# Peptides against a protein of PDB entry 6TME, part 209

Target 1, 324 residues: chain A of PDB entry 6TME
Amino acid sequence: NRLKRAYIALQAWKKAFYSDPFNTAANWVGPDVCSYKGVFCAPALDDPSVLVVAGIDLNHADIAGYLPPELGLLTDVALFHVNSNRFCGVIPKSLSKLTLMYEFDVSNNRFVGPFPTVALSWPSLKFLDIRYNDFEGKLPPEIFDKDLDAIFLNNNRFESTIPETIGKSTASVVTFAHNKFSGCIPKTIGQMKNLNEIVFIGNNLSGCLPNEIGSLNNVTVFDASSNGFVGSLPSTLSGLANVEQMDFSYNKFTGFVTDNICKLPKLSNFTFSYNFFNGEAQSCVPGSSQEKQFDDTSNCLQNRPNQKSAKECLPVVSRPVDCS
Target 2, 324 residues: chain A of PDB entry 6TME as posed
Amino acid sequence: NRLKRAYIALQAWKKAFYSDPFNTAANWVGPDVCSYKGVFCAPALDDPSVLVVAGIDLNHADIFGYLPPELGLLTDVALFHVNSNRFCGVIPKSLSKLTLMYEFDVSNNRFVGPFPTVALSWPSLKFLDIRYNDFEGKLPPEIFDKDLDAIFLNNNRFESTIPETIGKSTASVVTFAHNKFSGCIPKTIGQMKNLNEIVFIGNNLSGCLPNEIGSLNNVTVFDASSNGFVGSLPSTLSGLANVEQMDFSYNKFTGFVTDNICKLPKLSNFTFSYNFFNGEAQSCVPGSSQEKQFDDTSNCLQNRPNQKSAKECLPVVSRPVDCS

## One batch from the design tools (peptide; made by RFdiffusion4, then SolubleMPNN)

Design b2_p21_8_s2 (from b2_p21_8, 11 letters changed)
Fold by OpenDDE base, seed 4:
Structure b2_p21_8_s2 (fold): chain B 324 residues (1-324), chain A 21 residues (1-21)
Amino acid sequence: as target 1 above (324 residues)
Amino acid sequence: SELDEYLEKKRKEELEEALAS
């Protein structure tokens, strides 16, 4: 009966394909759904004698189509990977019935609409990848209440502010890059104890960086480039004991880049180019270390090459934003 | 979009009818 439901779902999905360049669904014929390409069966958790569809992997199939509501019949699916296709439309709310969902990857598609709130209904979800789509609107605060290991949101059309609930996230990797997020980074960010990588690239974020960033002891990658951040870099950044890659380029930062930042023990690459920094420690100078790579291009630094003109610098440097 | 919502609603209804049969 469960496989029959799966058959109905998969046949409905096949009908929802507009294009299948690799003929992925060519063998999607007949009741033996477990033989379908990209369909993986496993013993049911509640009855090991029953075989169920436990996973879908259609990654890189270049399939054009949409996700029909009949996919909600795939109630045993824990792994749903359909990245690098051309699926369009919205994520069906009927997927709320997939209560075993563990990994959901719909990245690199053409999905539209608001954040797929159905993802919030999955109690066991650990991996959420919706990047490279056209999802829009506000990010629901509840996303960070989920016990996710990774949250990939980059390259969408999300707007508004980053929820303060971000501090509740247990994710090791979070990407916000290339959206339309605005406002400040929440101070609660410092509570992300498991965070290893966070990327804010290419948003409309602004304000001062919160001091609490320095509490991210496990962060190895911190990229806040291409935003509208202002003020000085927090002195608390000296607490980033494990940061390897740090990028603050293409912002409106001012002030002095200190030794405490540039001498971070694990720092490999630190890019702070295209800002309005008016000073840097010797340890921050490109070429000062063989172990570290720095880029100080296009700031307001004295006696450094490729800096902004005095005309460009003076209006900004003379009016520093106080982040205190 | 409104269209997507409409279509989803219709398809859901169709599904429910099919499952009820």
Scores: peptide ipSAE 0.021, ipTM 0.503, DockQ to the pose 0.018
Fold by OpenDDE base, seed 2:
Structure b2_p21_8_s2 (fold): chain B 324 residues (1-324), chain A 21 residues (1-21)
Amino acid sequence: as target 1 above (324 residues)
Amino acid sequence: SELDEYLEKKRKEELEEALAS
């Protein structure tokens, strides 16, 4: 009996709760699991006459506890949303039995350990949100082989380089922000055909920006701020026909910010502050447009306010990195 | 964060549109 298995799983989970401040599991009593708060039933895909647990939504329940292995008995679950809780430990490998998993959201918890590779075993997964946890180690390259619509990895402890397989991703939204990623952005990034929003904020990324970024014609948000990028901005950025928000602040960029970037047709906000740019086109000057907002603060620009001193600029500007 | 909320909202909208088509 599928509901009996679900009952076993849910009761095991209730026992794994250390704190339930909103009494979310107060009604988790008896065999009628479909009446449980945060548990959603639907007709089974293989037999519409059978009711199964198809979804879990415990978002914002502030529950402290862990995920017990018995959750692997919830084999009909397609939606698993448990964000904004205080769940700790690791994601159980037994969840590999949840072959219908479609959306997996464990964000804003206290999970630890390596990337939950069990997520790679779900053939129908479309949404993965593991942000705001303590996941660590390398990001598996295989994550980008999945047909995911969104990948949220931000605010974790991931290290090493961004996999070259990123170009295979069909995701519209990808966040790497606030991790410990290092190395260069892979040139394969330009192959992300469905990409709308990508965020690299607050990592240890370095090197030159790949020219292939300019191939991201659907991107509306591109944020590479707070890293160690060097060299000039690629001229190919003129290809970002749909970019609205662009941020390169807090890096080590040099060179000239060109008209072809600042005149991008959909550009609304372009922040390139806290770099070592030594020139900008008139179209890049803050206040030059009513439709566009620019920030050129703390660069090496002449005749602009709030710039770095010559002493700070000269050592960097006089030795520009050649990205050719 | 505001950024996270924005991205999540956009994802949801795109997903709903894709499922409706």
Scores: peptide ipSAE 0.017, ipTM 0.415, DockQ to the pose 0.063
Fold by OpenDDE base, seed 5:
Structure b2_p21_8_s2 (fold): chain B 324 residues (1-324), chain A 21 residues (1-21)
Amino acid sequence: as target 1 above (324 residues)
Amino acid sequence: SELDEYLEKKRKEELEEALAS
């Protein structure tokens, strides 16, 4: 019965394919769904004597089509990987029936609509990858209430502010890059105790960086480049004991880049180019270290190459934003 | 990209492990 439901779902999906360049679904014929390319079966968790569809892997199949509601019949699927296709439309609400969902990867497709809130209904979800799509609107605060290991949201059309609930996240990796997020980074960010990598690249974020960033002791990658951040870098960044990659380029930062930041013990790359910094410690100078790479290009630094003109610098540097 | 590749590899491994269990 469960395989019959799977058959119905998979045949409906095949019918929803507009293009299958690699003929991935060519063998999707007949009731033996477990033989289908990209379909993986396993013993059911509730009954080991029953074989069920437990996983889908259609990664890199370049399939054009949509996800039909019949996919909700795949109630035993725990792993759903369909990245690097050309699926369009919305994520069906019927997927709420997939209560065993553990990893959901629909990245690099053409999905549209609001955040797929159906993902919030999956109690066991650990991995969510919806990057490189056209999802839009607000990010639901509830996403960070889930026990996710990784949250990939980059390269979408999400807008509005980053929810304050971010501090509740237990994720090790979170990407916001290349969206339309605005406002400030929430101060609650410092509560992300398991965070290793966070990327804010290419949004409309603004304001001062919260001091609480310095509480991210486990962070190895912190990229806030290509935003509208202002003010000085928080002195508390000296607390980033494990940061290896740090990028603040293409913002509106001012002030002095200090030794306590540039001498972070595990720092390998620190890019603070294309800002309005008016000073840097000797330890921050590109080429000063063989172990660390720095980029101070296009700031307001004295006696450094490739800096902004005085005309461009003066209006900004003379009126620094107070982040206190 | 390296991270993406690594994560994808891990996901595949997890899938294989899940299927083998």
Scores: peptide ipSAE 0.025, ipTM 0.500, DockQ to the pose 0.049; fails the geometry check
Fold by OpenDDE base, seed 1:
Structure b2_p21_8_s2 (fold): chain B 324 residues (1-324), chain A 21 residues (1-21)
Amino acid sequence: as target 1 above (324 residues)
Amino acid sequence: SELDEYLEKKRKEELEEALAS
C-alpha cells in the first residue's frame, strides 16, 4: 500500500525533527497521511482510483532536523518544497526512488556535502533550487543536460569551473552567485537558447568574457559583478536585444564602454562601476538618459567624478589584456 | 519490505557519514 509506505516515511521524518517551532508535525498522527499538514495527496498517475502522496510543502516551517532515508518511500512525490527550514546533513540517496520528482526545493537550509547527485537521477525534474545551503565541491556537468526550467545554485560553496555543458541547458533562470567558481565563463554559454536570467555574482571567475554572450538575445538579466574578469567588454554585447539589467561592476575590465552597449533597446540599468574602464560613450554617462540608469563610479574615466587615481589606473590601463 | 530494510541500512550509513564529517 502506497499510503502505508508514505506513513512510514513521514513518521520517520517526524522522528528526525529536532525542533518544530510552529508545530507543523503536530497533526502527523495516524495512518491518514493525506490530512497531515504540508502533505498533499492526489490520484496516482498510473491508477486514478488510488490516492497517493504527491506533494510536500513545508516551506517556511523553520524545522530543525535531517532528511531520513525513509523519505525514499515517498515514491509518488512530484513536488518537494522544504525551503526556509533548518534541515541539516545530506540529501538521502534513497530519494532516487522518487522518479516523478518535478520540483525540488531545499533552499534556505543547512545541507552540506557535495552536489546532491540524486537530483540527476530524476528524469522529469524541471525545477531545482538548492540555494542558500552549504553544498560544496564541483558542479556535475550533467546538471545542464537535464531539461530544467530553473537552476538555483547561489549561496553555496561550489568550486571549480563552470561546466562547458552549460550551453546545453534549457533553463530560463540560472544562478551561480556567491559560490567559489573559478575559471572562465564557457564559450558555450551563447547556446543557452531559453536563457532569461543568469547571475554570476561574487565568485572567483576570471579571464575575458566570451563573445558568445552576445548570442543570448532573450536574456533580460545578466549579472557578472564581483569577479575577476579582465579585458574589454565584448562588442557582441550589442546583440543583447532584451537585456534590462546588466552588471559588470567589481571586476578588472578595461577599455572603452561603447554606444552599442549603452544604447541597447531594453536596457534599464547598466552598472559597470569599480573597474578600469578608460573611456565611455556619451550614452553611457549617468544622467544622459531618463529611461536608463548607469553607474560609472570608480573607473579610470577622464572628467568624471569618483574615479580611481592615476596611480591605481596606470599600471592596469597601460597593460590591457588582449582578449582576441 | 526489502526496500524498508535497505532504507534502514542506508539510514545508519548516512548517519555515520554525517557524524564523521
Scores: peptide ipSAE 0.020, ipTM 0.454, DockQ to the pose 0.016

Design b2_p21_8_s3 (from b2_p21_8, 13 letters changed)
Fold by OpenDDE base, seed 5:
Structure b2_p21_8_s3 (fold): chain B 324 residues (1-324), chain A 21 residues (1-21)
Amino acid sequence: as target 1 above (324 residues)
Amino acid sequence: SALDEYLEKYRKEELEKHLAE
């Protein structure tokens, strides 16, 4: 009996709550699990005459606790949303039994351990949000082999390089922000055919930006701020026909910011502050356009306000990194 | 944060889309 299994799972979970400030699980009593707050039932896909637990929504419940292995009994769950709680521990491996998983949102919790590889076992997963946790270690390359619409990894403790498999991703949005990723952005990034938004903010990424970024024709948001990138901006960035928000601030970029970049047709905001750029086209100057916002603060630009001192600039500008 | 607001907006939109399916 599917509902009986669900009852066992949900009661085990209730028992795993340390705190329920809003009394969300107060009505989690008795066998009628479909009446439980945050539990949603639907006809089973394989038998419409059978009612099953198809979704969990405990978003913003501020519940403290952990995910017990009995949650693996919720085999009909397609939506698992437990955003903004205080769940701790690891994601149970038993969740591999939830083969219908479509959206998995455990963001803004206190989960720890390596990347939850159980997410890779879900064949129909389209939305993965594990941001604002304490996941650590390497990002498995296989994550980008999945047909995901969105991958939210930001604000964790992930380390190592970004997998080369990123180019295989069909995701429209990928966030790496506020982790400990290192190394270069893979050249395969240009192969991300559906990419609209990618965020690298606040990592330890380094090296030159790959020229292949210019192949991201559908990208609307590209944020690589607060890293250790060096060299000049790729000339191929002129190919970003749909970019609206672009941020390269707080890096170690050098060279000249060209007209071809600043005149991108959809560009709304372009921030390249806190670098070592030694020149910019007139079209890049803040205030030069009513439709575009620019920030050139704290570079090595001549005749511009709020620039770095010659003492700070000279050692870097005189020794530009060759990205060729 | 600005990032949080941005991501939450996107998530909401995606969630609504998926739930409507």
Scores: peptide ipSAE 0.025, ipTM 0.583, DockQ to the pose 0.088; fails the geometry check
Fold by OpenDDE base, seed 2:
Structure b2_p21_8_s3 (fold): chain B 324 residues (1-324), chain A 21 residues (1-21)
Amino acid sequence: as target 1 above (324 residues)
Amino acid sequence: SALDEYLEKYRKEELEKHLAE
């Protein structure tokens, strides 16, 4: 039966633990898996008279170990939460049998290898959290074809470009921060109709910002800091009617920061420090508003404090990048 | 980090909505 399969899976997993400092699996004894700490049972969707393992929550257990292939026997699991542990190795391909997977959270572990493509096999997946691991290589473009509400990829070792398929994403939150992504932000980004928050912090992204960013009407947080972006800020950023937090700091932007950006109606914080901007509107000046916070530090602005030297500015400002 | 805490809160809220359905 289903609980017998679950018992086999959970006992195999317990054997795969190298360390359980909080003795989380101490009661993982005997066939009554529904009594196991961190194991949650519910009536099966296909037969309410049958009890099945529907969820795993081992968050913050600090368990060291790996995920054995026998976890594929947990075919009724919809929620898999194992964040803040010390699990290592790869995500087993056998998890493809977990066709009811709704939320998969393996964040803050020691997983390695390529993107866990098994996540693409789950038809009902809504949340994917793989942040704070050592996943590497290219991001599969198919990830954005999934009907995900949230995609958390930050603090990994992902490389290459951001897929053009990003525009197909229905996610409200997407994080790319602290990876090794390179190239330009795809122009298709403007097609992300449900996007509220997107974070690109601390990558190797470059080129000009696409004008299509201005089409992100629902965005409240846009952070592109600590990259290699060049050129002027797109004038279309005036279309970000709901943006509250915007950060372009630590790039190589040039040109003039306009009123149309700094007067955005919901803007609370706008950081454009550590660039090569050579002008700003009065509305962009720090202290000009009580409702908005600005940071213009370390640019090429005239008559502003804490700016770069003429020696640092001249080589860049005199050779502006044409984004046309 | 503050970002991580915010994201965790978001996930929790969305999960609770799903479970309430």
Scores: peptide ipSAE 0.023, ipTM 0.491, DockQ to the pose 0.065
Fold by OpenDDE base, seed 3:
Structure b2_p21_8_s3 (fold): chain B 324 residues (1-324), chain A 21 residues (1-21)
Amino acid sequence: as target 1 above (324 residues)
Amino acid sequence: SALDEYLEKYRKEELEKHLAE
């Protein structure tokens, strides 16, 4: 009996709650699991006459606790949304039995340990949100082999390099922000054909930006701020025909910011502050356009306000990194 | 954020779609 298994799982989970300040699980009593708050039932895919637990939504419940292995008994769950709680520990490996998993949102919790590789076992997964946790270690390259619509990894403790398999991703939105990723952005990034938004904010990424970024024709948001990138901006960025928001601030970029970048047809906001740029085209000057917003603060630009001192600029500008 | 609102709407719609099957 599927509902009996669900009952066992949900009761085990209730026992794993340390705190339920809103009494969300107060009605989690008795075998009628479909009446439980945050539990959603639907007809089974294999037998429409059988009712099963198809979804969990405990978003914003502020529940403290952990995910017990008995959750693996919820084999019919396709939607698991438990964001904005205080769940701790690791994601149970037993969740591999949830073969119908479609959307998995455990964001804004207290989860720890390595990347939850159990997510890679779900063949139908389309949405993965693990942001605002304490996941650590390397990102498995296999994550980008998944046919995901969105990948949210930001605000964790992930380290090492971004896998080259990123080019295989079909995701429209990918966030790496506020982790400890290092190394270069892979050249394969240009192969992300469905990419609309990518965010690298606040990592330890370095090296030159790959020219292949210019192949991202569908990108509307590209944020690489607060890293250690060096060299000039790739001339191929002129190919970003749909970019609206672009941020390269708080890096170590040098060289000249060109018209070809600042005149991008859909560009609305371009921030390149806190770098070592030594020149900019007139089209890049803040206030030059009513339709576009620019920020050139704290660079090595001549005749512009709020720039770095010559003492700060000279050592960097005089020794530009060759990205060729 | 606008993104969060979009995602919330998306998730809600997907849930409703799934439950309607």
Scores: peptide ipSAE 0.021, ipTM 0.521, DockQ to the pose 0.046
Fold by OpenDDE base, seed 1:
Structure b2_p21_8_s3 (fold): chain B 324 residues (1-324), chain A 21 residues (1-21)
Amino acid sequence: as target 1 above (324 residues)
Amino acid sequence: SALDEYLEKYRKEELEKHLAE
């Protein structure tokens, strides 16, 4: 039966533990898997009279080990939460059998290898958190074809470009931070109709910001700091009617920071420090507003403190990048 | 369902954690 399969899977997993410092699996004994710590049972969707393992929650258990292929026997699992452990290796392909997967959180572990493409096989997946691991390689374009609510990819080893398919995403939150992504932000980004928060911090992204960013009307957080972006800020950023937190610091931006950006109605924090901006509107000056916080440090601004030297500025400012 | 409630709680908590980062 289904619980017997779950028993096999969970016992195989227990055997795959190298360390269980909190003795989380101490009660993982016997066939009554529904009594196991961190195991949640519910009536099966196809037969309410049958009890099945519907969820796993081992968050913050500090367990060292790996995910054995027998986990594929947990075919009724809809939530798999194992963040803040020390699991290593790869995500088993056998998890493709978990067709009811809704929430998959393996964040803050020691997983390695390419993007876990098994996640793409789950038709009902809504939440994917693989942040704070050692996943590497390119991001599959198909990830954005999924009807996900959130996509957390930050603090990994992903590289290559951001897929053009990003515009197809229905996610409200997407994090790319602290990877090795390169190239331009796709123009299709403006098609992300449900996007509230997007974070690009600490990558190798470059080129001009696409004008289509201004179409992100629901965005509250936009962070593109610590990249290699060039050119002027798009005038279309005036369309970010709901942005509260905006960060363009530590890039190679040039030009003038305009009123239409700094006067965005919901803007609370706007950081554009450590660039090569050669002018700013009065509304962008730190201290100009009681409701908004600005940082213009280390640019090429005249009559402002803590700016770059002429020697540093002139070579860049004199050769502006045309993003038109 | 109890599962739905658990999932909703989880989503909320994870979102809050993200906002705190």
Scores: peptide ipSAE 0.023, ipTM 0.582, DockQ to the pose 0.082

